# Ledger of designs, part 94: peptides against a protein of PDB entry 5HOI

Target 1, 351 residues: chain A of PDB entry 5HOI
Amino acid sequence: FRYMPFSPAGTPFGFTDRRYLTMNEVGYVSTVKNSEQYSITVSFFDVGRFREYHFEDLFGYDLCFLNEKGTLFGQSKTGQIQYRPHDSIHSNWTKIIPLQAGERITSVAATPVRVIVGTSLGYFRSFNQFGVPFAVEKTSPIVALTAQNYRVFSVHYSQFHGLSYSLSELGTSSKRYYKRECPLPMSLPNINSDMKKDANLDYYNFNPMGIKSLFFSSYGDPCIFGSDNTLLLLSKWRSPEESKWLPILDSNMEIWKMSGGKETTDIHVWPLALAYDTLNCILVKGKHIWPEFPLPLPSEMEIRMPVFVKSKLLEENKAILNKKNEIGADTEAEEGEEDKEIQIPVSMAAE

## One batch from the design tools (peptide; made by RFdiffusion4, then SolubleMPNN)

Design b1_p14_3_s3 (from b1_p14_3, 6 letters changed)
Fold by OpenDDE base, seed 2:
Structure b1_p14_3_s3 (fold): chain B 351 residues (1-351), chain A 14 residues (1-14)
Amino acid sequence: as target 1 above (351 residues)
Amino acid sequence: SKKLAEEIAKLLAE
């Protein structure tokens, strides 16, 4: 096993001079090898909201995280990170992360309010959006990070314990854990079975954990998409005793069903995001399990698990709130209600 | 969805 730089839905170069550094619901970041340098392009799916931009990369950024406000880049070996706002009003900033001998940045994440750096030695470094440091924490070795607002989902790897995860909130003064290095029930790539195809070996060398992507859902639930092409969602994470991973989508099974039971061994799902009850993904046709160039338009894959209950319960709760407001009850909305986990009724969890 | 089935059907015809 080797720690490799991870970015959400990042692709290998393969036999090409170009790859995706990252992609999600906002857009995709590509890099092209141009002799001794790289050309990076930040592209967006909503071309009406965002303008595509590019720049020359002299550092060879191998880590990336895209959000609605900017792009974080990292160089795993040198420890350089760069944040580039999409808006030209805000300045780019660069920082060097101090690395020990043999330490690598393994993952980076950025929200509009936080920047997070994880390393192969398990250093968790937090910053604000301007690169001002908050803290350094020592954890188990970090292999993947994602973040939404103040929340961070981290995946850890130990030779003794395998995969674990943490879910934390990076407040102004302190880090709170909802989950701390709990076992992650994700299947690792099986070298012996899957490596019969050379294309799978190349991908394994790029990403030995087989984590195609991780993200927060639109509802703020941690999601991970592994090498088994199963989307896992962390449910009830606010309740430590009730928290569970839900296999909300087998994407191979879904493609097979949607084909009418045809052979679909050359059709692959590449995950972008979970928006409500749909997996935003790229459908990939061919030998490689990852998207090539040009990037196909995103597809929507419906989730069969009762995550539908959250959308319906949110709509029902909004409808109940609107009805209460029409009845003229000056119930001061206590600021604490927005962060209540929507309880799925037990009746809908059994369907 | 019907859209996803159409997209998969297109990819299977390529």
Scores: peptide ipSAE 0.539, ipTM 0.948, DockQ to the pose 0.548
Fold by OpenDDE base, seed 1:
Structure b1_p14_3_s3 (fold): chain B 351 residues (1-351), chain A 14 residues (1-14)
Amino acid sequence: as target 1 above (351 residues)
Amino acid sequence: SKKLAEEIAKLLAE
């Protein structure tokens, strides 16, 4: 096993001079080899909101995280990170992360308010959006990171314990854990079965954990998409005893159903984001399980699990609240209700 | 969705 740099939905070079460093619902970041340099392009799906930009990379950035405000880059070996705001009003900044001998940056994440760096030795480094450091914490070795606002979803790996996860909030004064190094029930890639196809070996060498992507849903729930092409969602994470991973989508089964039961072994789902009750993804045709160039338009895949009930319960609760407001009942709307976890009735979770 | 089924049907015809 070797720690490799991980970025959400990043692709290998394969036999090409180009790859995606990362992609999500905001856009996609590509890099092209040009002699001893790289040309990086930051592209967006909403071309009306954002302008595509490019720059020359002299450092060989192998880590990337894209958000609505900027792009974070990292070099896994040198410890260099760069943040580039999409808006020209804000300046780019560069920092060197101190690394021990053999330590690598394994993942980076950025929100509009936080920058996070995780390493192969389990150093968790937090910064604000301007690169001002908050803290350094020692955890189990970090293999993947994602973040939304102040929340961080981290995946850890131990040779003795396998995969674990943490869910934390990075306040101004302290880090709060909702989950701390809890077992992650995700299957690792099976080297013996999957390596019969050279394309799977290339992907495994790029990403030995098989984590295609991880993100927060539009509802702020941690999501992970593994090598088994199953979307896992962490439900009830605010309640430590009630928290569970839900297999909300088998993407291979969904493609098979939508085909009318045809052979779909050459059609692959590449995950971008979970928006409400739909997986935003790229449908990939061919030998490689990852998208090539040009990037196809994103597709939407409906999730069938009780998150659809959460959407309906939100709409019903909004409709009930709107009806209560029309009836002029002075119910003190405590500002704390927007962050209440919607409990799915047990009867609807069994269908 | 009907749209997803049409997209998959197109990819299967390529």
Scores: peptide ipSAE 0.540, ipTM 0.948, DockQ to the pose 0.525
Fold by OpenDDE base, seed 5:
Structure b1_p14_3_s3 (fold): chain B 351 residues (1-351), chain A 14 residues (1-14)
Amino acid sequence: as target 1 above (351 residues)
Amino acid sequence: SKKLAEEIAKLLAE
C-alpha cells in the first residue's frame, strides 16, 4: 500500500500530459505538463459568476480543493500549499507545511473560513482562510478530506482496521467531534477482479482507496462515492446512536435502468456533488472510468435507494429462460443472448 | 429523468 495524494474527483494523467486536479459543482481545475513546469487552469461551470484564470506552476501541485471563494493547491512531497482567491480583491498566500521524513500531504480542503491539511502520518492541521494556524492534531493516517463551512469530513486508513471516518466542527477555540474514527462501510477496490482491465490498474495506482469523490450535500450531510460506484450518505450524524450510512444511489444500476437494460459497461459516472435529490456528475464513455478532455457538460442523476441488484435480475432471467427451454417452447435461442436487453421489471421502471 | 435517458441513449449510439 502507498499513500497517494487525493483530491475530490481528481483524475490521473494516464498516457496524456494533462489531468484534472479536482472537480465539483463550482468547476474544475486542470494541469498540463510543459517541460519542467505545469500550467494550471481554474475553470467554472457558472461562467456568469466566475472568470476562468490560469497560472504557471513551478512546484508541480498534485493536491487541489476548489470552493466558491478560492482554490487551495498543495504539493504532497514538499509540503507547499497555496491559496488563490477567485477574486482579485484578496491576496494569494503560500505556506510550507513541515513534513517528517517520508511524510506526505495526502489531502487538502478549503472553505471560505478554514483550510485543512491531512497527512500520511495522521497530522491534521487547521488554518483560517488567510493561512493563520489554529491547531495540529494527531489522528490515524488521513487519506481524504472535504469541508463545508466549519465542518470537516475526514477519511482515515489503518492496515489493521481498514477505513474509518471522522466528522468534526472547527470552531475558533476548539474542535468538536460528531464522529471520531468510526468504521466506514465502504468497499475497497478489488484488485483481483478489476485488474483484468489495464485502465483499472492505472486508476488504482493513482487512487488505491478507490474514493472517486467525497463532499457535503446541499443539506450538509457527508457523502462518499467509492470504487463500487455507490453514493453513500451519512444520515442523522447529529444523533450518535441514530447515525447511519445510506446507500442512496447505485450509479451502475441507474445507468442500466435508464438504458432500458442494455449493456452499459463502457458508461461511467464521475461524481461532482449532491444538490438536493440529484447527483451532479459527468457521464464518461470509453475505457477510462474518468473524464478526459474536453470535459463534458455535467448531468443530473436522481438519488434512489437501490432495491434490486443487476446480478439477481440476470440470475432470475436465466432461470426463466432455462424453464422455457425445458417446456419445449420453440423460442429460437439465438446464441447472442448475453447481449439481450434485460427486461426491467415494471416496478423498477416506475421507480 | 427523460433527459438522463436521452443522454445515455446518445452515448450508447457512439
Scores: peptide ipSAE 0.539, ipTM 0.947, DockQ to the pose 0.688
Fold by OpenDDE base, seed 3:
Structure b1_p14_3_s3 (fold): chain B 351 residues (1-351), chain A 14 residues (1-14)
Amino acid sequence: as target 1 above (351 residues)
Amino acid sequence: SKKLAEEIAKLLAE
């Protein structure tokens, strides 16, 4: 095993000169090899809201995180990070993260208010959006990061304990843990079964953990999509004793059902985001499990949320609506869609 | 659901 740079939904080069550094619901970041240099393009799905931009990368950025306000880049070996706002009002900034001998940046995340850097030695570094440092914490080795607002979802790896996760909030004065290095019930890629296809070996060499992506849902729940193509959602994370991972979507089973039970072994789901009850994803046809160029349009895959997750979402939405009503925002509550029978995912109905 | 089924059907026909 070796620590590799992780970015959400990032793709390998394979046999090409180009790859996606990251992609999500906002857009996609591509890089092209130009001899000793790279050309980076930041593209958006909402072309009316954002303008595509490009720049020359002399550093060979291998880490990326895209949000609605900017793009964070990182170089895993040198420790260089760069934040580029999408607007021309805010300046780009660059910083070098001090790395020990053999230490690598393994993941980076950025929100409009926080920048997070995780390393192979388990250094968790937090900054504001301007690159001003808050703290350095020593954790178990970090393999993946995502963030939404002030919340951070981190995945850790230990040779002795396997995968764990943390969920934390980076306030102005302190870090709060909701979860701290708890077991993550995600299967690692099986080298012996899956490596029969060269494309799977290339992807494994790029991403040994098989984490295709991790994100927060639109409701602020941590989500992870592994090599088994199952979407896991962390439910009830505010209640330490009640918190559990829910297998909310088996994407292979869903594709198979939606095909009418045909062979779908060459159709792959590439996860982008979870918006309400839909997985935003790229449908990929071919030998490679990742999207090539050009990027297909995103597809929506309906998830079957468990009743108790939907009830909590309804309570949170009711609390948000009540808070909006207190602020005098006349949003007419469409009352009507309460009674749709919530089918439990088949994977949860078998226990 | 219906849109996704149409997209999958298209991909299977290619």
Scores: peptide ipSAE 0.541, ipTM 0.947, DockQ to the pose 0.620

Design b1_p14_3_s4 (from b1_p14_3, 4 letters changed)
Fold by OpenDDE base, seed 4:
Structure b1_p14_3_s4 (fold): chain B 351 residues (1-351), chain A 14 residues (1-14)
Amino acid sequence: as target 1 above (351 residues)
Amino acid sequence: SKKLAELVQKLLEE
């Protein structure tokens, strides 16, 4: 296992000289490799509120977090971080995070009031928006971070315990935990089954946890979108005994339903944010599960509890076909049955 | 939902 730099909805270079460092509801940050340098562009979906800007990156930033007030950049190996306000009123600042031998910054997050740095050794470093340090805490190895206001959602990985998560609030005087290194019931990428396609191997090498993104919902609930394309929401996190992960969207199922039950293996959901009852996302067509250039316009997908499983519908349809064959219709069972359009039950089509 | 379904259908034809 290798700790890789994680940024929310970041994409690999693949075979190109360009990638998205991060994207969310605010916008998207791209980097283009120019020999030994990079050109970074910070773009916004609300072009009326924000002006796109670019700069030359001499450090090779591989970590990014975008918020409504600025962009945080990080270099996983050197420990350099840079915060760039979107406005010209506030100054950029740069800091070097001290790293031990072999330590990497694995994730960074920024809100208008906090900057967070997580490392492969589990150092959790907190700062204000001006880069003034608050604290250093030792946790399990951090693989992903997101933050909203004073709240931080952190994902941890242990070889012994798998994935865990923490939910904390970074007050002025102290850190409060709502959840501390609790089990995260997210499936890891299956190396053996899914990686027969080169594109999946490239993505796994970029993001071995398969966490496409994590964010806070508009209601302030932690959300995570894994390699299984299921959106998980942490419900009732204020009540420790009642807190649970809810699978609020199976995006593969939703795309399959919207197709009319066709094969949709080349249509992918790329998560940006959860706003109320809609997943803001990019629909991606093609071999790669991530958006390429130019970035397609965001789409809104309604969240729904997965009530039906595709496998059960397939079994029911096969059972109906087998019953028809028992009644003496010589319908040759063509071996190509997996690619046949599956009739969506009226109960699923009426939603 | 409808706009997204129309986009999915369009992407299936591409």
Scores: peptide ipSAE 0.448, ipTM 0.926, DockQ to the pose 0.710
Fold by OpenDDE base, seed 3:
Structure b1_p14_3_s4 (fold): chain B 351 residues (1-351), chain A 14 residues (1-14)
Amino acid sequence: as target 1 above (351 residues)
Amino acid sequence: SKKLAELVQKLLEE
């Protein structure tokens, strides 16, 4: 096993000079290799809200995280990170993360209020949006990070224990754990079955964990999309005893259904985000499981959210609405329609 | 759903 730099929905170079560093619902970050230099482009899906920008990268950034306010870059070996706001109001900042011998930055995440750096030795470093450090914590080796507002979803790997996850909130004074290094029931890539296709070997060498992406849903639930093309949602994470991973989408099965039951071995789902009850994704045609250039338009794939998640989301939305109404914001509550029975796919109910 | 199914069919014909 080798620790590789992870970014959400990042793609390998393959045989090309270009790749996506990251992509999500906001946009996509690409890098093009030019000799010893790189040209980075930050592109957006909402071209009316954001202007595309580019810059020359002399450091060879191999880590990236995009949010609505800026882009965080990192270099896994040197420990350099750079935050670039999308607006010109705030300045770019650069920082070097101190790394031990053989330590690498494995993942970075950024929200409008926090920057997080995770390492192959399990150093969890937190900063504000201006690069001011809060704390350094020692955890199990970090392989992936995502963040939303003050919340961080971290994936850890141990050779002895496999995959684990943490869910934490980075307040102003302290870190709170909702989950701390709990088992993550995600399937790892099967080297023996998947490696028969050269395209899968290239991806495995780029991402040995097979985590295509991880994100928070629009409702603030941790989501992970593995090599099995199953979307897992962490339900009821506020209640430690009730918290569970829900397989809310088998994307291979949904593509198979939409094909009319044809062979779909060359159609791949590339995850971007979960918005309400839809997976925002790229449909990829070809041998590679990742999108090439140009990037296809995003598609929305309906998820099978268990009724209990929808009801709790409705209760949380009512509680948020009630809190907004207590604060004097008149927003008319449209009465949303009835509980359609979302059947869990029979294939996932039989395992 | 329908738009996505149409896209999947298109991608199968390519």
Scores: peptide ipSAE 0.450, ipTM 0.929, DockQ to the pose 0.533
Fold by OpenDDE base, seed 5:
Structure b1_p14_3_s4 (fold): chain B 351 residues (1-351), chain A 14 residues (1-14)
Amino acid sequence: as target 1 above (351 residues)
Amino acid sequence: SKKLAELVQKLLEE
């Protein structure tokens, strides 16, 4: 396994000279290769509230986190980080994170009050918004980070134990854990099934955990969107005994329902944020599961607990077809009908 | 939403 730099909803270069470093509800950060350097652009969805800005990147930043107050950049190999406030009132700052031989920064997160750096060796480093260090903690290897206010959601990976997560609060004096390296019930990418398509191999090499994004909801609940395109929400995390992951959206099922039961293998959901009862996302058409350039407009997808699985509906429809054939109804089953539109039950189309 | 369903149908025709 190779630890790769992770940023929320970041995209690979693929065969292009450009990619998104990160995107969320605030905006999107892009980078373009310009010979020996990069040009970074920080763009916003609310153009009335924020002004787009750009700069030349001589370091090759491969980590990014965007919030309402600024953008954090990181270079996974050198350990360099930079924080850039959106407003010119506050100065940019740069810092080098000390890395051991073979250590990489795997994820960075920033809030208006905290900066967090996670590494492939499980060093968790916390700073204030001005880059003043608070603490260094040794955890299991960190593969992803997000943060909201003082709270941090971290994903960890062990070759022996798989995925785990922590939920912590970074106070002024101490770190509090609500959850500490608990099992994360997220499916990992299936190398054997998914690698049949070259486009999936490129994404797997970029993001071997298949974590498309992670964020806090508008209510402050940890959310994760994996390679299975299911949105998981951590409910009741304040009560250790009652805390559970809820599959609040199967995005493949929702796209399939909205298609009328057609094949939707070339339509992909790219997650941005969860606001109340809606997933803010980008619908992507094509071979790549990630958005290309220009960025499509965001869409809102209503969250719903999956009641039905596509496999069960396919089995039920096959059983109905087999019963019709046994009853000797001269339905000329033309041979081409195996790929036909699965009739979505009216109850599911009205949901 | 109706708007999202219309977008999915449009993307299926492209």
Scores: peptide ipSAE 0.449, ipTM 0.926, DockQ to the pose 0.653
Fold by OpenDDE base, seed 1:
Structure b1_p14_3_s4 (fold): chain B 351 residues (1-351), chain A 14 residues (1-14)
Amino acid sequence: as target 1 above (351 residues)
Amino acid sequence: SKKLAELVQKLLEE
């Protein structure tokens, strides 16, 4: 096993001189190799809100994270990071992360308020949006990061324990854990069955965990999309005892249904984001499971919880409603409106 | 959605 640099929905070069460093609901970042240099382009889906920009990369950035305020770049081997705001009002900044011998930056994330760097030795480094450091924590080896506002979803790998995840909040003075290195029920890529096709081997060498992307939903729930093309959502993460991973979409099955039951082995879903009840994604046609150039337009795929998960959620929602009706008789506690866990709408259960 | 099903069908004919 080798720790590789991970970026959300990043693509390999393959046989080309170009790749996507990252993509999400905001846009996509591409890099083109030009001799010993790279040309980076930051493109946006909302062309009315943002202007495309490009720059020369002398460092060979292999890590990227895009948000609504800027783009974070990282170089896995040298430890260099750069933040570039989209607005010209704020200055770019560069920093070198100190790395030990053989240590690599494995993932980076950025929000409008936080920058996070994770390494192959499990160093978790936090900064504000101006690159001012908060803390360094040692965890299990970090393989992937995403962040929304102050919240961080991290994926860890141990040779002894496999995949784990953490969910944390980076306040001004302290880090709070909602989940700390809990088992992640995601399947790793199967080397023996799927590696008979050169395209799958190239992708495995680029991303040996098979994590195509991870993000927070529009509701602030951690999501992960693995090599099995199943979207997992972490439900009830505020309640440690009730928290569970929900398989909310099998994208292969949804494509198969939409085809009318035809063979769909050359149609692939590439995940971008989860907005409400729709997976924002790119449909890819061809041998490669990732989008090539030019980038196809994003598509919206409705999430369909499996019937057995829907029935269990309906029973749990009924049990919660009954408990709320029993408790709601005595205590008028004015607990503020903001942190209401969004119940999956009952209307999705009827089909 | 109907639009996504139409796109999948188009991609199968290519």
Scores: peptide ipSAE 0.451, ipTM 0.931, DockQ to the pose 0.557

